# Ledger of designs, part 107: peptides against a protein of PDB entry 6FRK

Target 1, 411 residues: chain A of PDB entry 6FRK
Amino acid sequence: NEEVLNAMLKEVCTALLEADVNIKLVKQLRENVKSAIDLEEMASGLNKRKMIQHAVFKELVKLVDPGVKAWTPTKGKQNVIMFVGLQGSGKTTTCSKLAYYYQRKGWKTCLICADTFRAGAFDQLKQNATKARIPFYGSYTEMDPVIIASEGVEKFKNENFEIIIVDTSGRHKQEDSLFEEMLQVANAIQPDNIVYVMDASIGQACEAQAKAFKDKVDVASVIVTKLDGHAKGGGALSAVAATKSPIIFIGTGEHIDDFEPFKTQPFISKLLGMGDIEGLIDKVNELKLDDNEALIEKLKHGQFTLRDMYEQFQNIMKMGPFSQILGMIPGFGTDFMSKGNEQESMARLKKLMTIMDSMNDQELDSTDGAKVFSKQPGRIQRVARGSGVSTRDVQELLTQYTKFAQMVKKM

## One batch from the design tools (peptide; made by RFdiffusion4, then SolubleMPNN)

Design b2_p15_6_s3 (from b2_p15_6, 9 letters changed)
Fold by OpenDDE base, seed 3:
Formats: sequence, structure tokens, C-alpha cells
Structure b2_p15_6_s3 (fold): chain B 411 residues (1-411), chain A 15 residues (1-15)
Amino acid sequence: as target 1 above (411 residues)
Amino acid sequence: DSELELLEKIKLANA
């Protein structure tokens, strides 16, 4: 039993390391999982694999929870939100996304560009803000970020803005000059929240970066960016551990709408390659697609057929951007997304739909479609011939369906 | 059932 536990934990630890989870956190998780598993209960014929997985999931949920309540803006107050982070972290884009998020919720929101270091920073912010119809402040002539931030905050306070977002300078590296500038800005404007923006794609560097920011400025919130189909998101656990601050939002792409409130359970599910069916449902609801209610109701009842998957694929093809939505579907993990652009991903989806077009109603409408095919392997060969694909391609589709249907049954 | 599917998904996302 202990050997089996150790072997399974080794596989999980490898998978977490491959997901950019910090080696210290993986070691701690392994120890916590070992301590949480009763080996005697594992001996009693309980599904050993199931117990280990629950323990792993539970410990990952704890790793993303800093035990600190996330800061939230107060209605009718002037809430100053300062953004900090390296250049290329998506900080400036994230300021615009957050501003747009609050504006769409009926908050009087504005943006301040206090990035004097990067040429064209103000023009970029102005362009983004103008597109989103967000009021903005900045200077082409003032070089002191403290002056710009202070004047902008004062102006928007006097104009009774509720959400005042301050974008600061980033650097390519952790530099003492950057941290001193951030401290000077923070001291001048006295922000209600300091948001650290982290790029998820930096992998194992997330811990060291997040720690360096937290050691210099009072980071109270984290936003993780570039959680598109390539970023496994394991670095987010490192950011939470280092900053002791909650993740409040995630950036899921380049568009201004590619921004969502952080949810622990969906995020861990996605990190573990489970997909994010809840995030998919939320995103589908936000887009007000006509057939959403019926699909959501079926999903809530743990019913999922190959036809329901086909209908989801049709909806996904209507929604764009394809990469974000595919990464929410169980079995369409990072590897499905990593191998191509949006067009290739769409071509793969169309291929899967073409395979399903060769299925009969009994196969499509079965609540256990994979079992229908497993009981009668001749069906796989028929569908493969009908769709012009290999039997392997049909088996891969059925494997993806099984992963999804199983997840839906657990919701 | 919730948990068995999790590790299978992890393994299959890394395969």
C-alpha cells in the first residue's frame, strides 16, 4: 500500500512540476497528502487512486488560498488601486481590463498612467482607455511618476470617481530603482489596494519574482496573466505562497474581455487538466447564446451526451476567441491548444464534429456514449470509415468525451 | 468518482 501511494504521489509530483508548480510547494504537498491519507482506509478496498486525488486537490486548494480575504472596492467611496509588476507581465493591459470590468458593472472608473520610463506607455494606455470609453490621466511632459500619480488621483477624487487605477512603471528585471519608485508612488497616493501582476508563463521564476515585490511593497492582491492555452498556471501557487495575497482576477487572453474573477475550484481543476466547466458556463452565460439555458441545465444534472458535446463545439465556434474556450473543456488540455494557432484548434474541433456527424442518434444521445462504443467496437470502425478518419481518432474523441462526461457527472 | 478522474485528467494532460 505504501509503495503504491509513493508511486502515485511520484506521478502527481511530476505532473505538478511540469505544470510549473514550485518544487518546494510540490514537496510540501506530497508531505501533506501523505499525512492526510489513512493507509488503513486504503487497505480496506477503498479506491486508493480516488483518495490520493482528493487529497491532492484539497491540498492544491489550500495552496491557492492565502487565508486572507480579498480586498473589494466599496461603493460610493474613492478606491485607489495601484498596479505593480515587471514589464511584459501584462500590467498595463490588465489595468485596462480591470477598469473595463468595473465600468461594465456600473462603477465610475478611471485610469492613470504613471509609467514615465517606457516610451509610449501613456499613448498605449490612452488608446486602450479610449477604446473602452474609460477616462484617463497622464502626462507627456512630467517625468516624475509620483507627481503624475498624485495629480491624477487628486483630480479623479475631486471628480468623485469610485475606481481609480494607477498603472506604474515596469522594468525587465527586478531593480532596486523600480522598487523605490513603487514605494514613492504608494506613499504619495496611499492606495487602498496594491495589485501585483504576474505572468504565468515565467514558470519556476514566479516565486522569486513574487517574493521580491512583496518584500518591497505591501502587495494585497495578485492578478495572474497569460493563462491562455499554453500557461499551466502552476506559478500562480508560487505567487500566492510568496505574497500571502489572494489572486483576485486572471487574464485569459489579449482582448479586454479576456478577464475574469479568480475562482479557486475551477482554477485547480484546470491546473490538474480537469478543465473549467464552471468558467465555461459563466463565459457562455456572459455571451447570452440562445441555447445556453438547456445546456446549462443538462450540465447541472450531470447529463452529458456526445450530442451535448457537439452542440458545445458549435457554440464555441460561434463565440471566439477559440483558445480560451477550448482550454476550459476537459480533455482539451494545454497539449491540444499548444500545437497550433486558433485556426488549427478550430480545424481540430471541426474534425471532431465531422467524426460525430458519422455517429447515429443512439450513440449521440447516450448518457454513456463511450460505453456504447466499448461494448460494440464495430461502431468505432463504422464511424471511422464514415468520417474518413482512423479508428484512433474516434477513440481519442471518445476519450475526450469520457473525460468531459465524467466531470459533468461530478458537478 | 470525482477524484479518479482528476489524476486520469492530469496524466492525460501530460501525455
Scores: peptide ipSAE 0.000, ipTM 0.322, DockQ to the pose 0.019; fails the geometry check
Fold by OpenDDE base, seed 5:
Structure b2_p15_6_s3 (fold): chain B 411 residues (1-411), chain A 15 residues (1-15)
Amino acid sequence: as target 1 above (411 residues)
Amino acid sequence: DSELELLEKIKLANA
């Protein structure tokens, strides 16, 4: 029994390390899982696998929960949100994404560029803000970010803005002067929330970086960026542990709409390679596509057909940023995102749809489409010939469908 | 059972 537990925990620990989870957190999780599992109950013939999985999932939920309620803006008040983070973390683009998110929710939102260090920072912010129709403030002549931030915050408070986002200069780990400047800005504007922006792709460096920011300023929220198909996001757990602050949003790409509220369950599911069905459902719901309610109800009931997958691909094709949505679908993230640009991912979806266009209604509407094809291999050859693809391409589609349909049945 | 899927997908990601 203990050997089986240790073997399963070794597999989980390996997968978490491959997801950029900090080695200290992985060790802590392993010990917490061992302490939560009764070996006598495990000996009595209970589903050992289910028990271990539940314990792992519960401990990961605890690692992403700092035990602190996320700050939320108050309607009818001026909420000042200061952004901090490394240069290249996606901080400036995330400011625009957050501003646009609140604007779409009916908040009076504005942006302040207090980045005087980076040449063209204000022009970049102005370009993004103008495209999104977000009011902005900054200077081409003032070099003190404290003055710019103070004047901008005062201006937008006087104009009764509800969400006032302040972008600061991106920091490098060796620039103590820039950390001091960041503290001076925070002291001058007295923000209601300080948001640390972290790049998920920096892996094991997340803990040390997040700690350096928290030791200098009162970070109260985390936003994780670059959670596209390459970053499993394990560094986010390190940021929560170091900052003791909740993840409030995630950035999933370069587009202004590539931004969503953080959800624990979908994130842990994705981190563990489960895909993000809940995030997919939420993103599908946000797009208010009329046919989505029927799909969501089928998904909730554990029903998923090849037709439902086809309809989902049509919806993905309407959503624009294909890379993110494919990364939310189990079994598509690794195979679609690892090798191709957005155009190649779209061409691959179109190829899959063309394969499904050669299927009949019995194949498309079966609650177990893969079993229909496995029982009658001649169907694979028919579909392959009809769509001009190999039998291997049809088998690959059916394998992807099976992975997704199994996920939906276990919801 | 969201939990049983987790280990199967970890196995499938490592395969």
Scores: peptide ipSAE 0.000, ipTM 0.275, DockQ to the pose 0.018; fails the geometry check
Fold by OpenDDE base, seed 2:
Structure b2_p15_6_s3 (fold): chain B 411 residues (1-411), chain A 15 residues (1-15)
Amino acid sequence: as target 1 above (411 residues)
Amino acid sequence: DSELELLEKIKLANA
């Protein structure tokens, strides 16, 4: 039993390290999981894999929870939100995304560019703000970020803005001068929230960077960016551990709408390659597709057929940014996100649909489609021949379906 | 501990 536990924990630890989870957190998780699993309960014939997965999931949820309530803006008040982070973290883009998020919710939102260090910072912010129709402040001539931030905050306070977002200068490295400047700005404007923006793609450096910011400025919130890329999001755990601050939002792409409130359960599910069924359901609901209610009702009842998967693929193809939605489907995240071309992801989905077009109604409408094929292997060969694919491609589809259907049954 | 440190070193060397 201990050997089986150790082998499975080794696989999980490897996967977490490959997901950019900090080695210290992986060690701690391994110890916590070992302490949480009774080896005697593992002997009782319980599904050892499920128990370990559940224990791992539970410990990852704890690592994402700092035990501190996230700051939330107060309606009808002036809420000053200061952004801090390294250059290239996506900080400036994230300021615009957050401003747009609140504006779409009916908040009187504005942006201040207090980045005097980067040439064209104000032009970039102005372009983003103008495209989103967000009021902005900045200077082409003032070089003191404290003056710009103070004047901008005062201006927008006097105009009764509810959300006042201040973008600060970044640096390529942790520099004492950057932290001093950030502290001077923070002291001048007295922000209600300080948001650290972290790039998920920096991998193992996430902890050290997040800690360096927290040690110098009172970071109260974290936003993780570039979770649409090769970054599997493990750096987010490091950021929470180092800052002791909640992740409030995630950036999921380059578009201004590629921004969502952080949800712990979906994030951990995605990190483990389990997908984000809840986020998929939410996104499906946001799109108000006519057939969504019937699908959601089936999902709530733990019923999921190959036809339901086909219909969901049709919906995904209608939804636009294909990479994000595929990453929400269990079993698609690892293989589809690694191939960063939206066209290749769409071609793969079309291939899966073409395989399903060669299935019969009994196969498509079975609540256990994989069992129908496993009982009669000749069906796999028929479908493979009908769709012009290998028997392996059909088996891979059935494996993906089985992973999805097993998750739906656990919801 | 040594195995995780080795995996980290391999990852850092391949980055």
Scores: peptide ipSAE 0.005, ipTM 0.393, DockQ to the pose 0.009
Fold by OpenDDE base, seed 1:
Structure b2_p15_6_s3 (fold): chain B 411 residues (1-411), chain A 15 residues (1-15)
Amino acid sequence: as target 1 above (411 residues)
Amino acid sequence: DSELELLEKIKLANA
């Protein structure tokens, strides 16, 4: 039993390290999981894998919870939100995403560009703000970020703005000059919240970076960016551990709408390669495809057919970038992303759709499509012949469908 | 709790 536990924990630890979870956190998690698992209960015939996975999930949820309630803006007040983070973290883009999020919620929102170091920072912010119809402030001539931030905050306070977002200079390195500038800006504008923006793709560097920011400025919130790519988000755990601050939002792409409130359970699910069905449903809802409302209603009722899976694959093929959406589908995240580029992943989905094109309406519209095929194995052979694939390829599709349908029934 | 149960149940389907 202990050998089996240690072997399974080794696999989980490897997967967490491959997800950019800090090695110290992985070690702590391993010991916490070992202490939380009753080996006697594992002997009683309970699904050992389920118990380990539950224990791992529960410990990861604790690592994402800093034990501090997230700051929230007060309606009808002036809320100053200062953004801090390295250059290339997606900070400027995230300022625009957060401003747009609050604007869509009916907040009077504005943006201030206090990045005087990066050439074209103000032009980029102005372009993003103009596209989103968000009021903005900045200067082409003023080089002191304290003056720009102070004047911009004062202006928008006098105009009764509720959400005042201040973008600051990002540096390429943890330079003392950057932290001094950030501290001077923070002291001048007295922000209600300081948001640290972290790039999830920096992997094991997340801890040291997040700590360096927290040691210099009073970081109260974290936003994690680039969770659309190869970054599995393990660095987010390091950011929470180092800053002792909650993750409030995540960036899930380059579009201004690719921004969502942080949800612990979906995030940990995705980190463990279980998929993000909720995030998939939310993205499917955002596309406003007429066929999506009917699908979402079926999903809410725990109904999922092979036709519903086919329609999801069609929607996924319409949604770019494809890699992000595949990572949200249970059973596709780990096995599909590891085995090829975006084009190969699309070719695999097209192959699955071609298999389903050889199914009949009884097979496609059954709420238990797998049971229809299991009761009559001759259907598998017919579909395999019709689609020019092996019976194994059809069985693999039915296995994926069964996994997804079982998830939907449990939603 | 419901999402944790879902994830547990997903893991069971992957076991």
Scores: peptide ipSAE 0.000, ipTM 0.250, DockQ to the pose 0.022; fails the geometry check

Design b2_p15_6_s4 (from b2_p15_6, 11 letters changed)
Fold by OpenDDE base, seed 4:
Structure b2_p15_6_s4 (fold): chain B 411 residues (1-411), chain A 15 residues (1-15)
Amino acid sequence: as target 1 above (411 residues)
Amino acid sequence: DTELELLEKVLLALA
């Protein structure tokens, strides 16, 4: 039993190391899992694999929980949020994403560019802010980030902004001058929250970087970026451990909407390759799909129409980037998250919907839509002409529909 | 659970 446990723990440890989890954390996890597993309970016929997975899951949840409650902005107050992080961490983009997130939640949000070091930093922030219709402040002439930050914070406080986000200079290296500048800005504006932005793709360097920031500035929150790539997010555990600060949000792509509140269980599930079932459910529920009850009732009866499929494609399109949705499904590996496949997948969905837009109600509402088309091949030619596609494309859609309808009948 | 299973099935067949 101990040999089996050690073998399984070795596989888990290898997978966690391949997920960029820090070697010290992996060692601690291994010992904690060993201590949490009752070997006697493992002997009594419980699925050893499930027990180990559950123990690993619980210990990973503890590693993501710093034991500190995340700071939350107060409605009707002026909340100053200072962003810190390296150049290329996605800090500036994340400032815009956070501002947009709060704006969509009905907060009066603004952005301040206190990055005087990077040429075009203000233009980039201005472009992002303008596209999102977020008020912004910065200077093309002022070189002191303390002055820009102070003036911008004062301006937006006087205008009764509720969320005031300050983007600071990022450098490629941890330079003492950068940390001094960050400290001077922090002292001048007295932020309610300091957010460390970390790139998940830096792997094993996450701990050292996060620690270096925490040792110099009072980091109270972490945002992890670039979780849309091959980064399995193991570096996030290192950031939490080093900063003793909660992850509050994650960046899941390049779009301004590719930003979500951090949820522990979905994140750990994804890290373990179990998919993000909870996040998918939550995202589906947030869409307020009014017809979900009607669809569920049809599915219970083994009924599935082309219209039901069309509505599901609309729902998928509303969920955001197709890559993110696929990455939430168990067993769909990170390979489906390749950026090239997302546009193609969305284009394919839109093409399928365009074909269905050329169908009539009899075709769409038939419980056996494929049979309607098979009995009258002239319908395929009509739909193909109406949608500007080949008869083969319509047949392919009908083949997909038939597979779905068969799966629903087996439910 | 049923909505998720549907979404999974939809996505599996689109893949």
Scores: peptide ipSAE 0.009, ipTM 0.402, DockQ to the pose 0.085
Fold by OpenDDE base, seed 5:
Structure b2_p15_6_s4 (fold): chain B 411 residues (1-411), chain A 15 residues (1-15)
Amino acid sequence: as target 1 above (411 residues)
Amino acid sequence: DTELELLEKVLLALA
C-alpha cells in the first residue's frame, strides 16, 4: 500500500514540476498528502486512486488560498488600483483588461499611464484605452511618474471615477531605482489596492520575482498573465506563497476579453490536466444553451444537420475567446493552443459559417447534408462561388460535418 | 454533461 501511494505521488509530483510548480511546494504537498492519507483506510477497499486525487486536490486548493480575502472595489467610491510588475509581464495590457472588465460591469473606469521610462508606453495605453472607449491620462512631456500619477488620480477623482487604474514603469530586471519609483508613486497616490502582474511563463522564477516585489511594495493582489501559452500556471502557486496575496484575475490570451476572475477549483483542475469542467458548465449555462432542448432531443435521436452545426458555431462564438473554451476542455489544453492563435481559430469558424450562409434551406436542413452535395456536385460549385471560397473549402466543411454527424449517431 | 460533450465534439472536429 505504501509503495502504491509513493508511486502515485511520484507521478503527481512529476506532473506538478512539469507545470512549473516550485520544487519546495511540491515537496511540502507530498508530505501533506502522505500525512492526510490514512493507510488503514486505504487498506479497507476504498478507491485508492480517488482518495489520493482528492487529497492532492485539497492540498493544492490550500496552496492557492493565502487565507486573505481579496480586495474588492467599493461602488460609489473612488478606488485607486496601482499596477506593478516587470516589463513583458503583460502589465499594461492587463491594466486595459481590468479597466474594460469593470467598465462592462457598469463601473466608471479610467486608466493612467505613469510609465515615463518606456518609449511609446503612453501611446500603447492610449491605443488600448481608445479601442475600449476607456478614458485615459498621461503625458508626453512630464518625466516624473509621481507628478503624472498624482495629477491623473486627482483629475479622475474630481470627475467621480470609481475605478482609477495606474500603470507604472516596468523594467527587465529588478532594479533598486524601479522599486524606489514605485514606492514614490504609491506614497503619492495612496492606492486602495496594489496589483502585482506576473507572467506565468517565467516558471521557477515566479517565486523570486514575486518575493522581490512584496518585499518592496505592499502587494495586496496578484494577476497571472499568459495562461493561454504552454504555462500550466504552476508559477501562480509560487506567487501566492511569496506574496501571501490572492490571485484576483487571470489573463488567458491577447484579446481585451481574455480576462477572467480567478476561481480556485477550475484553476487546480486545469493545473492537474483535468480541464475546467465547472467553468465550462458555467459558460454553457450563461449562454442559455439549455434553451436548445430541441437540439438536445435531435442529438439524442442521432439527427444532426448543417443548420445544427451552424447554430453550434454561433454558440461557440458567443462563449467568448476560443482559447478559453479550448483550455477548459479536458485533453485540449496544450496541443490545441500550439496549432494557432485565438484569432485564427475564430477566423476559421467565421469562414465555415460564411460557407454555410451560401447554402439553401434544403442543404442546411437535410439529415444527410453531405449526401445532398454528393448527389449534385453543382451545389458545391454554387456555394463556393457564393461564399468566395474554393470548392475544396466546401468539401472540407462537408467532411467535417460528416465526422460530426457520425459522432452524433454514435451517441 | 450533454452540452459539454457536444462542445467537446464540436471542438474536436474543428481541430
Scores: peptide ipSAE 0.010, ipTM 0.421, DockQ to the pose 0.086
Fold by OpenDDE base, seed 3:
Structure b2_p15_6_s4 (fold): chain B 411 residues (1-411), chain A 15 residues (1-15)
Amino acid sequence: as target 1 above (411 residues)
Amino acid sequence: DTELELLEKVLLALA
């Protein structure tokens, strides 16, 4: 029994290390799990695997809980949110994502660029803000970030903005001069929340980085970025451990909408490779995919048309980044779609839809669409010409459809 | 569960 426990704990520890969980945290987790598991209860024929998984899950949930309630903005007040983090952490992008998130929720939101260190920082912020229709402030001439931050905060306070986001300088390295600048900005604007932005892809360096920021500035919240692709986000545990601050949001891609409130349970489930079934259901429900009752009913009957496939592609496109959706499915690691592959996958879906837009109702609504085309090859040529693609591209679509239809028939 | 299984199958076939 102890050998089985140790073997399973070794597998879990390996998986957590592969998920960029800090080695010290993994060791502590192993000890905590080992202490929480009653070996006598394991002897009684309980599902040892489920017991260990539950114990691991419970201890991981504790690791993401700093024991501190997350700061939340107050409606009708002026909430100043200062962002801190290294260059390349996604800080500036995350400022825009957070601003857009609150704007979509009906908050009067604005952005301030107090990054005077990076050439073009203000232009980047301005571009992002303009695209999202978010009011912004910054200077091309003022070099003191304290002045820019103070003037911008004052301006937007006077204009009764509710969410005032201040982006600060990020340097490539933890430098004392950066921390002093951040402290000076923080003292001048007196932020209601200081958000540390961390790149999840830095792996084992997350702890040291997060600690260095917390030791210099009063970090009250963490945002973890680049949880798209290979980073399973184990570094987030390190950030919480080091900052003693809650994760409030996660960045899940490069798009302005690739930003969501942090949920502990889904995150840990994903970290363990269990998927985020709940978040998938929530996201499906948010899309009012209930209109797919007819599709679900058809699929229960083993019926699947090219139109049904088209509707599914529309639904997938509405769900947002395909990588996120895949990453919500149990056993589909984030690795299934490399970062370059998301835009390519969306472009591929759009291409497939464009091909289907050139099909007629008889072709789209056939329960054996591939057979309709195989019986009359002239249809392939018509669709290819109509969609501006090769006959090969149409054949590839029909091959994909056939694979889907075969899977549906096996349901 | 059926919607999820469907989505899984759709996503599996797209992959």
Scores: peptide ipSAE 0.009, ipTM 0.402, DockQ to the pose 0.059
Fold by OpenDDE base, seed 2:
Structure b2_p15_6_s4 (fold): chain B 411 residues (1-411), chain A 15 residues (1-15)
Amino acid sequence: as target 1 above (411 residues)
Amino acid sequence: DTELELLEKVLLALA
């Protein structure tokens, strides 16, 4: 029994290390899991695998919870949020994403560019802010970030802004000069919250970087970026452990909408390869698929048409990056999520939709669309000519539809 | 075949 436990813990530890979880945290987790598993309860014939998975899940949840309540902005007050982080962490993009998030929630939001170090930082922020219709402040001539931050914060306080986001300079390395500059800015503007932005793709370096920021500035919140299909998110555990600060948001892509509030349970489920069923349900609900009640009712009756498949392809295309949707489904490995595969997958969906656009209502609304085409092969040739594809492409679509319709009939 | 299986699983998860 101890050998089986040790073997399973070795597999879990390997998977966590491959997920960029810090080696010290993995060792601590292994010890905590061993201490939490009563060997006597494992003798009782309970599914040892489920018990170990549950113990691992519980200990991972504790590693993501710093035991500190996340700072939240107060409505009708002036909330100053200072961003700190390395260059390339996605800090500037994340400032725009957070500003846009609060603006969409009905907050009077603005952006300040206090990054004087990077050439074109203000132009980039201005471009992002203008696209999102977010008010912004910065300078092309002022080189002191303290002056820019102070003037910008004062301006937007006087204009009764509720969310005032200050972007600061990043550096490639932990330089004392960067931390001194951040402290000077923080002392001048007296932020209500300091947000550390961390790139999840930096792997084992996450802990050391997060600690270096926390040791120099009063980091109160963490945002983890680049939690798209390649980043397994283990660095987020390291950030929480080092900063003792909650993760408040995650960045899931390059678009301004690729930003969501951090949820512990979905994150740990994804980290363990269990998928994000809750996030999938939330995305489905956000699409206002109210018209899906009719589809769900059809599916419950084992009815599935080519039109129903077309509507589902439209819905999938509206959900955004296909990679993100796939990464939410249990048992989809991260290896499927190359950026090349996403564009190819979207092009394939568009091709299938273009084939269906050349079908008639009798073909689209048939509960056995494949049988309609099999009875009259001339329909395949018509659709192929109408959509500019081969007869083979139409047959492949019909084969796919048939497989799906057979699964729906078994549900 | 893998993308189609993916789409099938997405559609089943959305159903």
Scores: peptide ipSAE 0.012, ipTM 0.432, DockQ to the pose 0.086; fails the geometry check

